# Peptides against a protein of PDB entry 4PAS, part 23

Target 1, 39 residues: chain A of PDB entry 4PAS
Amino acid sequence: SVNQASTSRLEGLQSENHRLRMKITELDKDLEEVTMQLQ
Target 2, 39 residues: chain A of PDB entry 4PAS as posed
Amino acid sequence: SVNQASTSRLEGLQSENHHLRMKITELDKDLEEVTMQLQ

## One batch from the design tools (peptide; made by RFdiffusion4, then SolubleMPNN)

Design b1_p15_5_s4
Fold by OpenDDE base, seed 5:
Structure b1_p15_5_s4 (fold): chain B 39 residues (1-39), chain A 15 residues (1-15)
Amino acid sequence: as target 1 above (39 residues)
Amino acid sequence: LQEERQELLEKLESL
């Protein structure tokens, strides 16, 4: 149904949003550690 | 210093 297709699209976007937020947090930590090593 | 700089570059390339 149109509702099932919309729900599955929303769930896919929510899971990808969570994955991207976790990757940003890891990159911020890695950048802080590199910055500390360059000082 | 040269080895340390190379290690930092490899870390940046892994991101």
Scores: peptide ipSAE 0.034, ipTM 0.486, DockQ to the pose 0.046
Fold by OpenDDE base, seed 1:
Structure b1_p15_5_s4 (fold): chain B 39 residues (1-39), chain A 15 residues (1-15)
Amino acid sequence: as target 1 above (39 residues)
Amino acid sequence: LQEERQELLEKLESL
């Protein structure tokens, strides 16, 4: 149904949003580690 | 790493 397609799209966007937030957090940690190694 | 972070932020803002 149209509602099922909309729900599945929302769940896909929510999962991608979560993945991207986790990747940003990983990159922030990697940058902190590199910064600490350069000090 | 900063460039990749910026690209990820722009992708989040597009949602």
Scores: peptide ipSAE 0.041, ipTM 0.568, DockQ to the pose 0.926
Fold by OpenDDE base, seed 2:
Parts: structure tokens; sequence; C-alpha cells
Structure b1_p15_5_s4 (fold): chain B 39 residues (1-39), chain A 15 residues (1-15)
């Protein structure tokens, strides 16, 4: 149904959003480590 | 810089 396709697309976007947020948090930690090494 | 990055992360987490 149109509703099932919309729900499945939303779940896919939510999982990708979560993955991207986790990757940003990883890169922020890497940036913090580099910043500490430069001080 | 660290405080500003933390504020940006919190803003992203609120979405």
Amino acid sequence: as target 1 above (39 residues)
Amino acid sequence: LQEERQELLEKLESL
C-alpha cells in the first residue's frame, strides 16, 4: 500500500540519519584528538 | 572551539 511504502521509506531515512549522526560523532572525536595533539 | 563544537552537536542531536 502507499502507507506501507511511505513507512518503509521513513524507516530507511531514520536509519540513515542515525548512521550519519554516529559518523559525525566519530569525526568530532577524531578532531578532538588531533586538536589535543596540536596543543 | 570545543564548547562551540559541543553546541553544534547538541543542535544536530535535537533534530
Scores: peptide ipSAE 0.038, ipTM 0.520, DockQ to the pose 0.157
Fold by OpenDDE base, seed 3:
Structure b1_p15_5_s4 (fold): chain B 39 residues (1-39), chain A 15 residues (1-15)
Amino acid sequence: as target 1 above (39 residues)
Amino acid sequence: LQEERQELLEKLESL
C-alpha cells in the first residue's frame, strides 16, 4: 500500500541519518588526533 | 576546542 511504501522510506531515511551521524563522530575523532599531533 | 566540538555534535544530534 501507499502507507507501507511511505513507512519503509522513512525507516530507510532514519537508518541512513544514524549512519551519517556515526561517520561524522568518527571523522571528528580523527580530526582531534591529527590536531593533537600538530601541536 | 574539545568543548566546542562536543557542542557542535550535540547540535547535530538534535536535528
Scores: peptide ipSAE 0.038, ipTM 0.518, DockQ to the pose 0.135

Design b1_p15_6_s1 (from b1_p15_6, 6 letters changed)
Fold by OpenDDE base, seed 5:
Structure b1_p15_6_s1 (fold): chain B 39 residues (1-39), chain A 15 residues (1-15)
Amino acid sequence: as target 1 above (39 residues)
Amino acid sequence: MSEKEELLKRLEELE
């Protein structure tokens, strides 16, 4: 149904959003470490 | 490259 397709798409977007947020957090940590080593 | 230059390159790759 249209409702099932919309729900599945939303769940996919939510999982991808979570994955991207975790990747951003990892990159921020790596940038902080490199910045600290440059000081 | 110096260690500092290598770290700066790594920083640029992460941004």
Scores: peptide ipSAE 0.025, ipTM 0.513, DockQ to the pose 0.047
Fold by OpenDDE base, seed 1:
Structure b1_p15_6_s1 (fold): chain B 39 residues (1-39), chain A 15 residues (1-15)
Amino acid sequence: as target 1 above (39 residues)
Amino acid sequence: MSEKEELLKRLEELE
C-alpha cells in the first residue's frame, strides 16, 4: 500500500540519518585526534 | 606562519 511504502521510506531515512550522525561524530573525533597529533 | 600552524588553523575552523 501507499502507506506501507511511505512508512518503509521514512524508516529508511531515519536509519540513514542516524548512521550519518554517528559518522559525523566519528569524523569529529578523528579530526580532534589529528589536531592533537599536529600539536 | 609555519605549514603546521596553517594546518592547525584550518582544522580549528572545521571543529
Scores: peptide ipSAE 0.028, ipTM 0.489, DockQ to the pose 0.048
Fold by OpenDDE base, seed 2:
Structure b1_p15_6_s1 (fold): chain B 39 residues (1-39), chain A 15 residues (1-15)
Amino acid sequence: as target 1 above (39 residues)
Amino acid sequence: MSEKEELLKRLEELE
């Protein structure tokens, strides 16, 4: 159904959003570590 | 600024 397709798309977008947020957190940590090494 | 200070500034802009 159209509703099932819409819910599946939303769940996909939510999972991708979570993945991207986790990747940003990892990159922030990596940048912090590099900054500490340069100091 | 030293090269080190410039690199630290660029890193700060990425955070």
Scores: peptide ipSAE 0.027, ipTM 0.483, DockQ to the pose 0.050
Fold by OpenDDE base, seed 3:
Structure b1_p15_6_s1 (fold): chain B 39 residues (1-39), chain A 15 residues (1-15)
Amino acid sequence: as target 1 above (39 residues)
Amino acid sequence: MSEKEELLKRLEELE
């Protein structure tokens, strides 16, 4: 059960890491669009 | 710098 708990925690951290990376990519796109509007 | 150029510089620092 200790190994199962460690695996489940790692999978949770990996999924959250992926979610955060996708959010950063979205914000970078939004900033690019605002930059284009100011040009 | 113009105000526009200053704003563009700040945005570039956030990217």
Scores: peptide ipSAE 0.029, ipTM 0.489, DockQ to the pose 0.049

Design b1_p15_6_s2 (from b1_p15_6, 7 letters changed)
Fold by OpenDDE base, seed 5:
Structure b1_p15_6_s2 (fold): chain B 39 residues (1-39), chain A 15 residues (1-15)
Amino acid sequence: as target 1 above (39 residues)
Amino acid sequence: LAEKKELLKRLEELE
Protein backbone atom coordinates (compact mmCIF):
# COMPACT_ATOMS: atom_id res chain seq x y z
CA SER B 1 0.00 0.00 0.00
CA VAL B 2 0.93 3.68 -0.25
CA ASN B 3 1.20 3.77 3.54
CA GLN B 4 3.56 0.79 3.59
CA ALA B 5 5.76 2.42 0.95
CA SER B 6 5.82 5.66 2.94
CA THR B 7 6.70 3.82 6.16
CA SER B 8 9.49 1.86 4.46
CA ARG B 9 10.87 5.09 2.99
CA LEU B 10 10.80 6.76 6.41
CA GLU B 11 12.59 3.80 8.00
CA GLY B 12 15.20 3.95 5.24
CA LEU B 13 15.72 7.66 5.80
CA GLN B 14 15.97 7.13 9.57
CA SER B 15 18.59 4.40 9.14
CA GLU B 16 20.57 6.55 6.70
CA ASN B 17 20.35 9.51 9.08
CA HIS B 18 21.72 7.30 11.86
CA ARG B 19 24.53 6.05 9.59
CA LEU B 20 25.49 9.61 8.68
CA ARG B 21 25.48 10.69 12.33
CA MET B 22 27.73 7.76 13.21
CA LYS B 23 30.10 8.73 10.39
CA ILE B 24 30.23 12.32 11.64
CA THR B 25 31.04 11.05 15.14
CA GLU B 26 33.81 8.86 13.73
CA LEU B 27 35.32 11.77 11.83
CA ASP B 28 35.14 13.96 14.94
CA LYS B 29 37.05 11.31 16.91
CA ASP B 30 39.65 10.96 14.17
CA LEU B 31 40.09 14.72 14.18
CA GLU B 32 40.44 14.75 17.96
CA GLU B 33 43.11 12.03 17.81
CA VAL B 34 45.07 13.94 15.19
CA THR B 35 44.75 17.10 17.27
CA MET B 36 46.06 15.32 20.37
CA GLN B 37 49.00 13.91 18.39
CA LEU B 38 49.86 17.37 17.12
CA GLN B 39 49.71 18.95 20.59
CA LEU A 1 56.86 23.84 15.33
CA ALA A 2 55.47 26.32 12.80
CA GLU A 3 54.02 23.53 10.65
CA LYS A 4 52.51 21.91 13.73
CA LYS A 5 50.83 25.16 14.75
CA GLU A 6 49.41 25.63 11.27
CA LEU A 7 48.00 22.11 11.27
CA LEU A 8 46.37 22.70 14.67
CA LYS A 9 44.87 25.94 13.43
CA ARG A 10 43.44 24.16 10.39
CA LEU A 11 42.02 21.38 12.56
CA GLU A 12 40.44 23.90 14.94
CA GLU A 13 38.73 25.51 11.95
CA LEU A 14 37.21 22.14 11.02
CA GLU A 15 35.92 21.44 14.53
Scores: peptide ipSAE 0.022, ipTM 0.521, DockQ to the pose 0.047; fails the geometry check
Fold by OpenDDE base, seed 3:
Structure b1_p15_6_s2 (fold): chain B 39 residues (1-39), chain A 15 residues (1-15)
Amino acid sequence: as target 1 above (39 residues)
Amino acid sequence: LAEKKELLKRLEELE
């Protein structure tokens, strides 16, 4: 149904959003470690 | 020391 297709798309976008947020957090940690090494 | 300060500034802009 149209509602099932819309729900599946939303779930896909929510999972990708979570993945991207986790990747941003990882990169922020890596930048902090590099900053500490340069200090 | 100037190069180190510039690198820290660029990192701060990315955070």
Scores: peptide ipSAE 0.023, ipTM 0.515, DockQ to the pose 0.050
Fold by OpenDDE base, seed 4:
Structure b1_p15_6_s2 (fold): chain B 39 residues (1-39), chain A 15 residues (1-15)
Amino acid sequence: as target 1 above (39 residues)
Amino acid sequence: LAEKKELLKRLEELE
């Protein structure tokens, strides 16, 4: 159904959003570690 | 030392 397709798309977008947020947090941590090593 | 300063400058530009 249209509702099932919309729900599956929303769940996909939510999971991708979570993945991207986790990746940003990881990159921020890596950048902090590199910054500390360069200081 | 010069390389370190350049790397820090590039990091500051990304933050």
Scores: peptide ipSAE 0.021, ipTM 0.493, DockQ to the pose 0.046
Fold by OpenDDE base, seed 2:
Structure b1_p15_6_s2 (fold): chain B 39 residues (1-39), chain A 15 residues (1-15)
Amino acid sequence: as target 1 above (39 residues)
Amino acid sequence: LAEKKELLKRLEELE
């Protein structure tokens, strides 16, 4: 039970971490596009 | 930029 709770928490943190990393990458791309338009 | 900074902060909190 303790191990299952710990693994489920880890999986949740890993999925959220992945989501946040993907969103950062999207924002970096948007910023690059804006930067290119301003040049 | 503010959104990116907040996301980075949130990642640091999860590590």
Scores: peptide ipSAE 0.032, ipTM 0.538, DockQ to the pose 0.933

Design b1_p15_6_s4 (from b1_p15_6, 8 letters changed)
Fold by OpenDDE base, seed 5:
Structure b1_p15_6_s4 (fold): chain B 39 residues (1-39), chain A 15 residues (1-15)
Amino acid sequence: as target 1 above (39 residues)
Amino acid sequence: LSEKQELLKRLKELE
């Protein structure tokens, strides 16, 4: 149904949003470490 | 300088 398709799309977007937020946090940490090593 | 460039390379690989 249209409702089921919309729900599945939302769930996919929510999971991807979470994944991207975790990756951003990881990259921020790695950037900080590299910056410290360059100083 | 070579060490600095290596670290920058590593950073770019993470992105």
Scores: peptide ipSAE 0.025, ipTM 0.543, DockQ to the pose 0.050
Fold by OpenDDE base, seed 3:
Structure b1_p15_6_s4 (fold): chain B 39 residues (1-39), chain A 15 residues (1-15)
Amino acid sequence: as target 1 above (39 residues)
Amino acid sequence: LSEKQELLKRLKELE
């Protein structure tokens, strides 16, 4: 059960890491579009 | 910008 708990935590951290990276990429795109519109 | 900075902070905490 200790190994199962460690594996479940790792999988949770990996999925959240992926989610955060995707959101950062989205915000970078939005910022680029706003910057272009202001030029 | 504030949202992006907070997301970067959380990402760093998970790594």
Scores: peptide ipSAE 0.035, ipTM 0.550, DockQ to the pose 0.911
Fold by OpenDDE base, seed 4:
Structure b1_p15_6_s4 (fold): chain B 39 residues (1-39), chain A 15 residues (1-15)
Amino acid sequence: as target 1 above (39 residues)
Amino acid sequence: LSEKQELLKRLKELE
């Protein structure tokens, strides 16, 4: 149904959002390590 | 910097 398709789309976006948040956190850590090593 | 990285680690554990 249209509602099932919409909920599946939302769930996909929520999981991707979580993945991206985790990736950003990792990149923040990596950037800080690189910055520290350059000093 | 080490303290900030520790906070980021704790943040990841909660997500």
Scores: peptide ipSAE 0.057, ipTM 0.543, DockQ to the pose 0.070
Fold by OpenDDE base, seed 2:
Structure b1_p15_6_s4 (fold): chain B 39 residues (1-39), chain A 15 residues (1-15)
Amino acid sequence: as target 1 above (39 residues)
Amino acid sequence: LSEKQELLKRLKELE
């Protein structure tokens, strides 16, 4: 149904959003480490 | 930095 398709899409977007946020956090930590080493 | 920028772009597309 249209509702089932909408809910499945939302769940997919939510999971991808979470993945992206976690990866950004990892990159921020990596950049912090590199920055500290350069100082 | 390029990877982070791309991730931010994709994140905005999902919101």
Scores: peptide ipSAE 0.034, ipTM 0.548, DockQ to the pose 0.902

Design b1_p15_7_s1 (from b1_p15_7, 10 letters changed)
Fold by OpenDDE base, seed 4:
Structure b1_p15_7_s1 (fold): chain B 39 residues (1-39), chain A 15 residues (1-15)
Amino acid sequence: as target 1 above (39 residues)
Amino acid sequence: IDERLKKLQEKLKEL
């Protein structure tokens, strides 16, 4: 169904968005720790 | 610091 394909695409985009948010949070923490080492 | 910066750069390529 067109609706099933649209739902599966939205779920894929939501999972990728979550992955990217988790990577950003990890990078922000790692940058904070590098910044603390440079002080 | 350099090895840590390298790890950060590799993580940025995975975005």
Scores: peptide ipSAE 0.143, ipTM 0.726, DockQ to the pose 0.901; fails the geometry check
Fold by OpenDDE base, seed 3:
Structure b1_p15_7_s1 (fold): chain B 39 residues (1-39), chain A 15 residues (1-15)
Amino acid sequence: as target 1 above (39 residues)
Amino acid sequence: IDERLKKLQEKLKEL
């Protein structure tokens, strides 16, 4: 149904949003480690 | 430093 297609698209966007948030947190940690080596 | 910066750049391409 149209509702099933809309819910599956929202679930896909929510899972990708979670992946991107986890990747940002990983990058922030790696940037902190590089910054500590430049000090 | 250079190897850590390279790893950070590769992770940024996967964003």
Scores: peptide ipSAE 0.147, ipTM 0.736, DockQ to the pose 0.859
Fold by OpenDDE base, seed 1:
Structure b1_p15_7_s1 (fold): chain B 39 residues (1-39), chain A 15 residues (1-15)
Amino acid sequence: as target 1 above (39 residues)
Amino acid sequence: IDERLKKLQEKLKEL
């Protein structure tokens, strides 16, 4: 149904949003470590 | 440092 297709698309976008947020947090820590090594 | 920068660049390609 249209509702099922919309729900599956939203779940996919939520999963990708979560993945990207976790990746940003990982990159922020790695950038902090590199910044500390340059000081 | 260079290996850390390379690792960061690979992580950016996974976005």
Scores: peptide ipSAE 0.144, ipTM 0.731, DockQ to the pose 0.871
Fold by OpenDDE base, seed 2:
Structure b1_p15_7_s1 (fold): chain B 39 residues (1-39), chain A 15 residues (1-15)
Amino acid sequence: as target 1 above (39 residues)
Amino acid sequence: IDERLKKLQEKLKEL
């Protein structure tokens, strides 16, 4: 149904959003570590 | 430092 297709698309976008947030958090930590070594 | 920057660049390409 249209509702099922919309729900599955939303779940896919939520999963991708979570993945991207985790990668950003990892990059922020790695940037902090590089910054501390340049001081 | 250079190897760390390279790792950061590879992680950025995976976004």
Scores: peptide ipSAE 0.144, ipTM 0.730, DockQ to the pose 0.820

Design b1_p15_7_s4 (from b1_p15_7, 10 letters changed)
Fold by OpenDDE base, seed 4:
Structure b1_p15_7_s4 (fold): chain B 39 residues (1-39), chain A 15 residues (1-15)
Amino acid sequence: as target 1 above (39 residues)
Amino acid sequence: VQKRLEELQKRLQEL
């Protein structure tokens, strides 16, 4: 039980960390596109 | 530009 709850919490944090990293990469690309359109 | 900035602002709210 304790190990399963810890594993499920770690998997949840890993999935959220991956989501946030992908979102940052997307926003960085979109910021570059807006910056290029302002030049 | 303006529409793309509004899209970026929406995506920042999803963090």
Scores: peptide ipSAE 0.175, ipTM 0.724, DockQ to the pose 0.894
Fold by OpenDDE base, seed 1:
Structure b1_p15_7_s4 (fold): chain B 39 residues (1-39), chain A 15 residues (1-15)
Amino acid sequence: as target 1 above (39 residues)
Amino acid sequence: VQKRLEELQKRLQEL
């Protein structure tokens, strides 16, 4: 149904949003490590 | 440092 397709799309977007947030947090930590190696 | 920057650039392309 249209509602099932909308729910599955929202769940996919929520999962991708979570993945992206976790990657940003990892990259921020990794940039801090590189910054410390350049000091 | 350089190798670590290349690894970070690769991870940025996966966003």
Scores: peptide ipSAE 0.175, ipTM 0.723, DockQ to the pose 0.927
Fold by OpenDDE base, seed 3:
Structure b1_p15_7_s4 (fold): chain B 39 residues (1-39), chain A 15 residues (1-15)
Amino acid sequence: as target 1 above (39 residues)
Amino acid sequence: VQKRLEELQKRLQEL
């Protein structure tokens, strides 16, 4: 149904948003390690 | 430092 297609698209966007948030947290830690090596 | 910066830049391209 149109509602099922809309729900599956929202779930896909929510999973991608979660993936991107976890990737940002990983990159913030890597940036901290690089910053400590420059001090 | 340089190698670690290149690894960080590669991970930024995977966003």
Scores: peptide ipSAE 0.175, ipTM 0.724, DockQ to the pose 0.899
Fold by OpenDDE base, seed 2:
Structure b1_p15_7_s4 (fold): chain B 39 residues (1-39), chain A 15 residues (1-15)
Amino acid sequence: as target 1 above (39 residues)
Amino acid sequence: VQKRLEELQKRLQEL
């Protein structure tokens, strides 16, 4: 149904948003470690 | 340093 397709799209966007936020947090930590190694 | 930059570049490609 249109409602099922909309729900599945929202769940996909929510999971991808969570993945991207976790990846940003990981990259921020790795940038901090590299910055500390360059000082 | 160089190895850590290569690891960061790999992780940026996973975005």
Scores: peptide ipSAE 0.173, ipTM 0.723, DockQ to the pose 0.866

Design b1_p15_8_s1 (from b1_p15_8, 7 letters changed)
Fold by OpenDDE base, seed 5:
Structure b1_p15_8_s1 (fold): chain B 39 residues (1-39), chain A 15 residues (1-15)
Amino acid sequence: as target 1 above (39 residues)
Amino acid sequence: SVLQELLEAQQLKQL
């Protein structure tokens, strides 16, 4: 149904959003470590 | 962290 396709698409977007947020958090930590090494 | 600073800056813009 249209509702099932919309729900499955939303769940896919939620999982991708979570993955991207985790990757941004890793890059933020790596940037902080580099910043501390340059001080 | 840069993420924490960005989050705080977004909160400050809502005041």
Scores: peptide ipSAE 0.055, ipTM 0.536, DockQ to the pose 0.022
Fold by OpenDDE base, seed 4:
Structure b1_p15_8_s1 (fold): chain B 39 residues (1-39), chain A 15 residues (1-15)
Amino acid sequence: as target 1 above (39 residues)
Amino acid sequence: SVLQELLEAQQLKQL
């Protein structure tokens, strides 16, 4: 149904959003570590 | 960290 397709799309977007937030947090930590090593 | 600074800036805008 249209509702099932919309729900599955939202769940996919929510999971990708979570993955991207985790990746941003990892990259922020890696950037901080590199910044500290250059000081 | 950049994320911590962004979070603090967001909190400051809510005051």
Scores: peptide ipSAE 0.056, ipTM 0.533, DockQ to the pose 0.021
Fold by OpenDDE base, seed 1:
Structure b1_p15_8_s1 (fold): chain B 39 residues (1-39), chain A 15 residues (1-15)
Amino acid sequence: as target 1 above (39 residues)
Amino acid sequence: SVLQELLEAQQLKQL
């Protein structure tokens, strides 16, 4: 049970880390597009 | 990209 709880927590943190990295990349692209439109 | 420029600027600040 302790190993299963630790594994499930790690998998949850890995999936959230991936989601956050994808969101940062999206926002960086949106910021670049806005910056190009303001020039 | 702005994110890459910020990451490069942080690396330069550690030298």
Scores: peptide ipSAE 0.054, ipTM 0.528, DockQ to the pose 0.020
Fold by OpenDDE base, seed 2:
Structure b1_p15_8_s1 (fold): chain B 39 residues (1-39), chain A 15 residues (1-15)
Amino acid sequence: as target 1 above (39 residues)
Amino acid sequence: SVLQELLEAQQLKQL
């Protein structure tokens, strides 16, 4: 159904959004560590 | 941190 296709697309977007948030948090930590090493 | 700066920039844009 149109509803099932919309739900499956939303779940895919939610999982990708979560993955991207985790990757941004990792990169922020790595950048902070590099910044601390340069001080 | 970059995340904190992004959060502060988002708050400033709402003013």
Scores: peptide ipSAE 0.055, ipTM 0.536, DockQ to the pose 0.022

Design b1_p15_8_s2 (from b1_p15_8, 7 letters changed)
Fold by OpenDDE base, seed 4:
Structure b1_p15_8_s2 (fold): chain B 39 residues (1-39), chain A 15 residues (1-15)
Amino acid sequence: as target 1 above (39 residues)
Amino acid sequence: EVKKLLEEAQKLKSL
């Protein structure tokens, strides 16, 4: 149904949003480590 | 490895 397609799309966008947020947090940690190595 | 981090950052910038 149109509702099932919309729900599946929303779940896909929510999972990708979560993945991207986790990747930002990883990169922030890696930048902190690089900053500590340069000090 | 700084090169890997830069590649990942560039990939995120293209989204």
Scores: peptide ipSAE 0.036, ipTM 0.479, DockQ to the pose 0.032
Fold by OpenDDE base, seed 5:
Structure b1_p15_8_s2 (fold): chain B 39 residues (1-39), chain A 15 residues (1-15)
Amino acid sequence: as target 1 above (39 residues)
Amino acid sequence: EVKKLLEEAQKLKSL
């Protein structure tokens, strides 16, 4: 149904949003490490 | 490696 397709799309976007947030946190940590190495 | 980090950041910015 249209509702099922919309729900599956939302779940996909939510999982990708979570993945991207985790990757931002990883990059922030890596940037901190690089900053510490440059000091 | 700083290059790998930059590539990952650029990939995220393109989304």
Scores: peptide ipSAE 0.036, ipTM 0.482, DockQ to the pose 0.033
Fold by OpenDDE base, seed 2:
Structure b1_p15_8_s2 (fold): chain B 39 residues (1-39), chain A 15 residues (1-15)
Amino acid sequence: as target 1 above (39 residues)
Amino acid sequence: EVKKLLEEAQKLKSL
């Protein structure tokens, strides 16, 4: 149904949003480590 | 490796 397709799309977007936020947090930590090594 | 971090950041910017 149109509702099932919309729900599955929303769940996919929510999962991808979570993955991207976790990757930003990882990169921020890696940048902090690199910054600390350069000081 | 700084090069790998830059490649990952560039991949995230293209989203």
Scores: peptide ipSAE 0.036, ipTM 0.478, DockQ to the pose 0.032
Fold by OpenDDE base, seed 3:
Structure b1_p15_8_s2 (fold): chain B 39 residues (1-39), chain A 15 residues (1-15)
Amino acid sequence: as target 1 above (39 residues)
Amino acid sequence: EVKKLLEEAQKLKSL
C-alpha cells in the first residue's frame, strides 16, 4: 500500500540518519586525537 | 591515519 511504502521509506531515512550521526561522532573523536597530537 | 580520515570526511561531504 502507499502507506507501507511511505513508512518503509521513513524507517530507511531514520536508520541512515542514525548511521551518519554515528560516523560524525567517530570523525569528531579522530579530529580531537589529531589535534592533541599536533599540540 | 590522516589520509583515511580525510577520505571518509570527503565521502560524507558528497552525500
Scores: peptide ipSAE 0.036, ipTM 0.477, DockQ to the pose 0.032

Design b1_p15_8_s3 (from b1_p15_8, 7 letters changed)
Fold by OpenDDE base, seed 5:
Structure b1_p15_8_s3 (fold): chain B 39 residues (1-39), chain A 15 residues (1-15)
Amino acid sequence: as target 1 above (39 residues)
Amino acid sequence: SVQELLQEAQQLQSL
């Protein structure tokens, strides 16, 4: 149904959003470590 | 820290 397709798309977008937020947190940490090495 | 550098950059932009 249109509702099932919309729900499955939302779940996919929620999982991708979570993955991207975890990658941002990793990059923020890597940037902090590089910043500390440049001081 | 990255947060300290961001604060320094904001201070320099206000001059």
Scores: peptide ipSAE 0.032, ipTM 0.423, DockQ to the pose 0.014
Fold by OpenDDE base, seed 2:
Structure b1_p15_8_s3 (fold): chain B 39 residues (1-39), chain A 15 residues (1-15)
Amino acid sequence: as target 1 above (39 residues)
Amino acid sequence: SVQELLQEAQQLQSL
């Protein structure tokens, strides 16, 4: 149904949003570590 | 820190 397709799309977007937020947090930490090594 | 460098860069861009 249109509702099932919309729910599955929302679940996919929620999982991708979570993955991207975790990757941003990792990159922010890696950038801080590199910045500290260059000082 | 990265946050301090971002703040300094924003101050320099306003000059």
Scores: peptide ipSAE 0.031, ipTM 0.413, DockQ to the pose 0.015
Fold by OpenDDE base, seed 3:
Structure b1_p15_8_s3 (fold): chain B 39 residues (1-39), chain A 15 residues (1-15)
Amino acid sequence: as target 1 above (39 residues)
Amino acid sequence: SVQELLQEAQQLQSL
């Protein structure tokens, strides 16, 4: 149904949003580590 | 730290 397709799309977008937020947090940590190594 | 550099950059931008 149109409702099932909309729900599955929302779940996919929520999962991808979570993955991207975790990757940003990892890169922020890696950037902090590199900054500390340059001091 | 990255937070200290961001704070310094914000201070320099206000001059």
Scores: peptide ipSAE 0.033, ipTM 0.416, DockQ to the pose 0.014
Fold by OpenDDE base, seed 4:
Structure b1_p15_8_s3 (fold): chain B 39 residues (1-39), chain A 15 residues (1-15)
Amino acid sequence: as target 1 above (39 residues)
Amino acid sequence: SVQELLQEAQQLQSL
């Protein structure tokens, strides 16, 4: 169905959005650690 | 017909 395809696409985008948010949080932490070591 | 209405309902469920 068009609705099932649309739902599966939304779920895929939601999971990718979550993955990207987790990666941003990791990189922000790594940047903070590097910044603290340079001070 | 009842058969045409059943076929139309099945088509709508597959969308």
Scores: peptide ipSAE 0.037, ipTM 0.445, DockQ to the pose 0.033

Design b1_p15_8_s4 (from b1_p15_8, 8 letters changed)
Fold by OpenDDE base, seed 3:
Structure b1_p15_8_s4 (fold): chain B 39 residues (1-39), chain A 15 residues (1-15)
Amino acid sequence: as target 1 above (39 residues)
Amino acid sequence: SVQQQLQEAQQLKSL
């Protein structure tokens, strides 16, 4: 049970880390588009 | 990326 709870917590943290990395990549793209519009 | 190019251009302007 303790090992299962630790595994499920790790999987949750891995999925959230992936989601946050995808959001950073999206924001970096949006910032590039805004920078191009200001030039 | 345009961000990297802008950073490089700002560095060149400070010389």
Scores: peptide ipSAE 0.034, ipTM 0.436, DockQ to the pose 0.013
Fold by OpenDDE base, seed 5:
Structure b1_p15_8_s4 (fold): chain B 39 residues (1-39), chain A 15 residues (1-15)
Amino acid sequence: as target 1 above (39 residues)
Amino acid sequence: SVQQQLQEAQQLKSL
């Protein structure tokens, strides 16, 4: 059970890390677009 | 007993 709980936690952290990296890339693009519109 | 040892080993494997 401890190894299964640790594996499921690691998979959850890996999926959240991927989601957050994709969200950073989206926000960087949105920030660039807003910056260009303000110039 | 062999059955008790098997149950103990299965419990340890599930941790």
Scores: peptide ipSAE 0.061, ipTM 0.528, DockQ to the pose 0.035; fails the geometry check
Fold by OpenDDE base, seed 2:
Structure b1_p15_8_s4 (fold): chain B 39 residues (1-39), chain A 15 residues (1-15)
Amino acid sequence: as target 1 above (39 residues)
Amino acid sequence: SVQQQLQEAQQLKSL
């Protein structure tokens, strides 16, 4: 149904959003470490 | 935080 397709799309977008937020947190940590090594 | 560290580094560079 249109509702099932919309739900599955929303779940896919929610999982991708979570993955991207975790990757941003990792990159922020790596950038902080590199910045501390340059001081 | 990276923003604070960048600000501190800029202050040190101006001395």
Scores: peptide ipSAE 0.031, ipTM 0.461, DockQ to the pose 0.013
Fold by OpenDDE base, seed 4:
Structure b1_p15_8_s4 (fold): chain B 39 residues (1-39), chain A 15 residues (1-15)
Amino acid sequence: as target 1 above (39 residues)
Amino acid sequence: SVQQQLQEAQQLKSL
């Protein structure tokens, strides 16, 4: 149904949003480590 | 955090 397709799309966007937020947190840690190594 | 350090460095430059 149109509702099932919309729900599945929302779940896909929610999972991708979570993945991207986790990747930002990883990159922020990597940047902190590099910054500490340059001090 | 790098964001906090950047904010602190910007505040020090405005003095």
Scores: peptide ipSAE 0.032, ipTM 0.404, DockQ to the pose 0.014

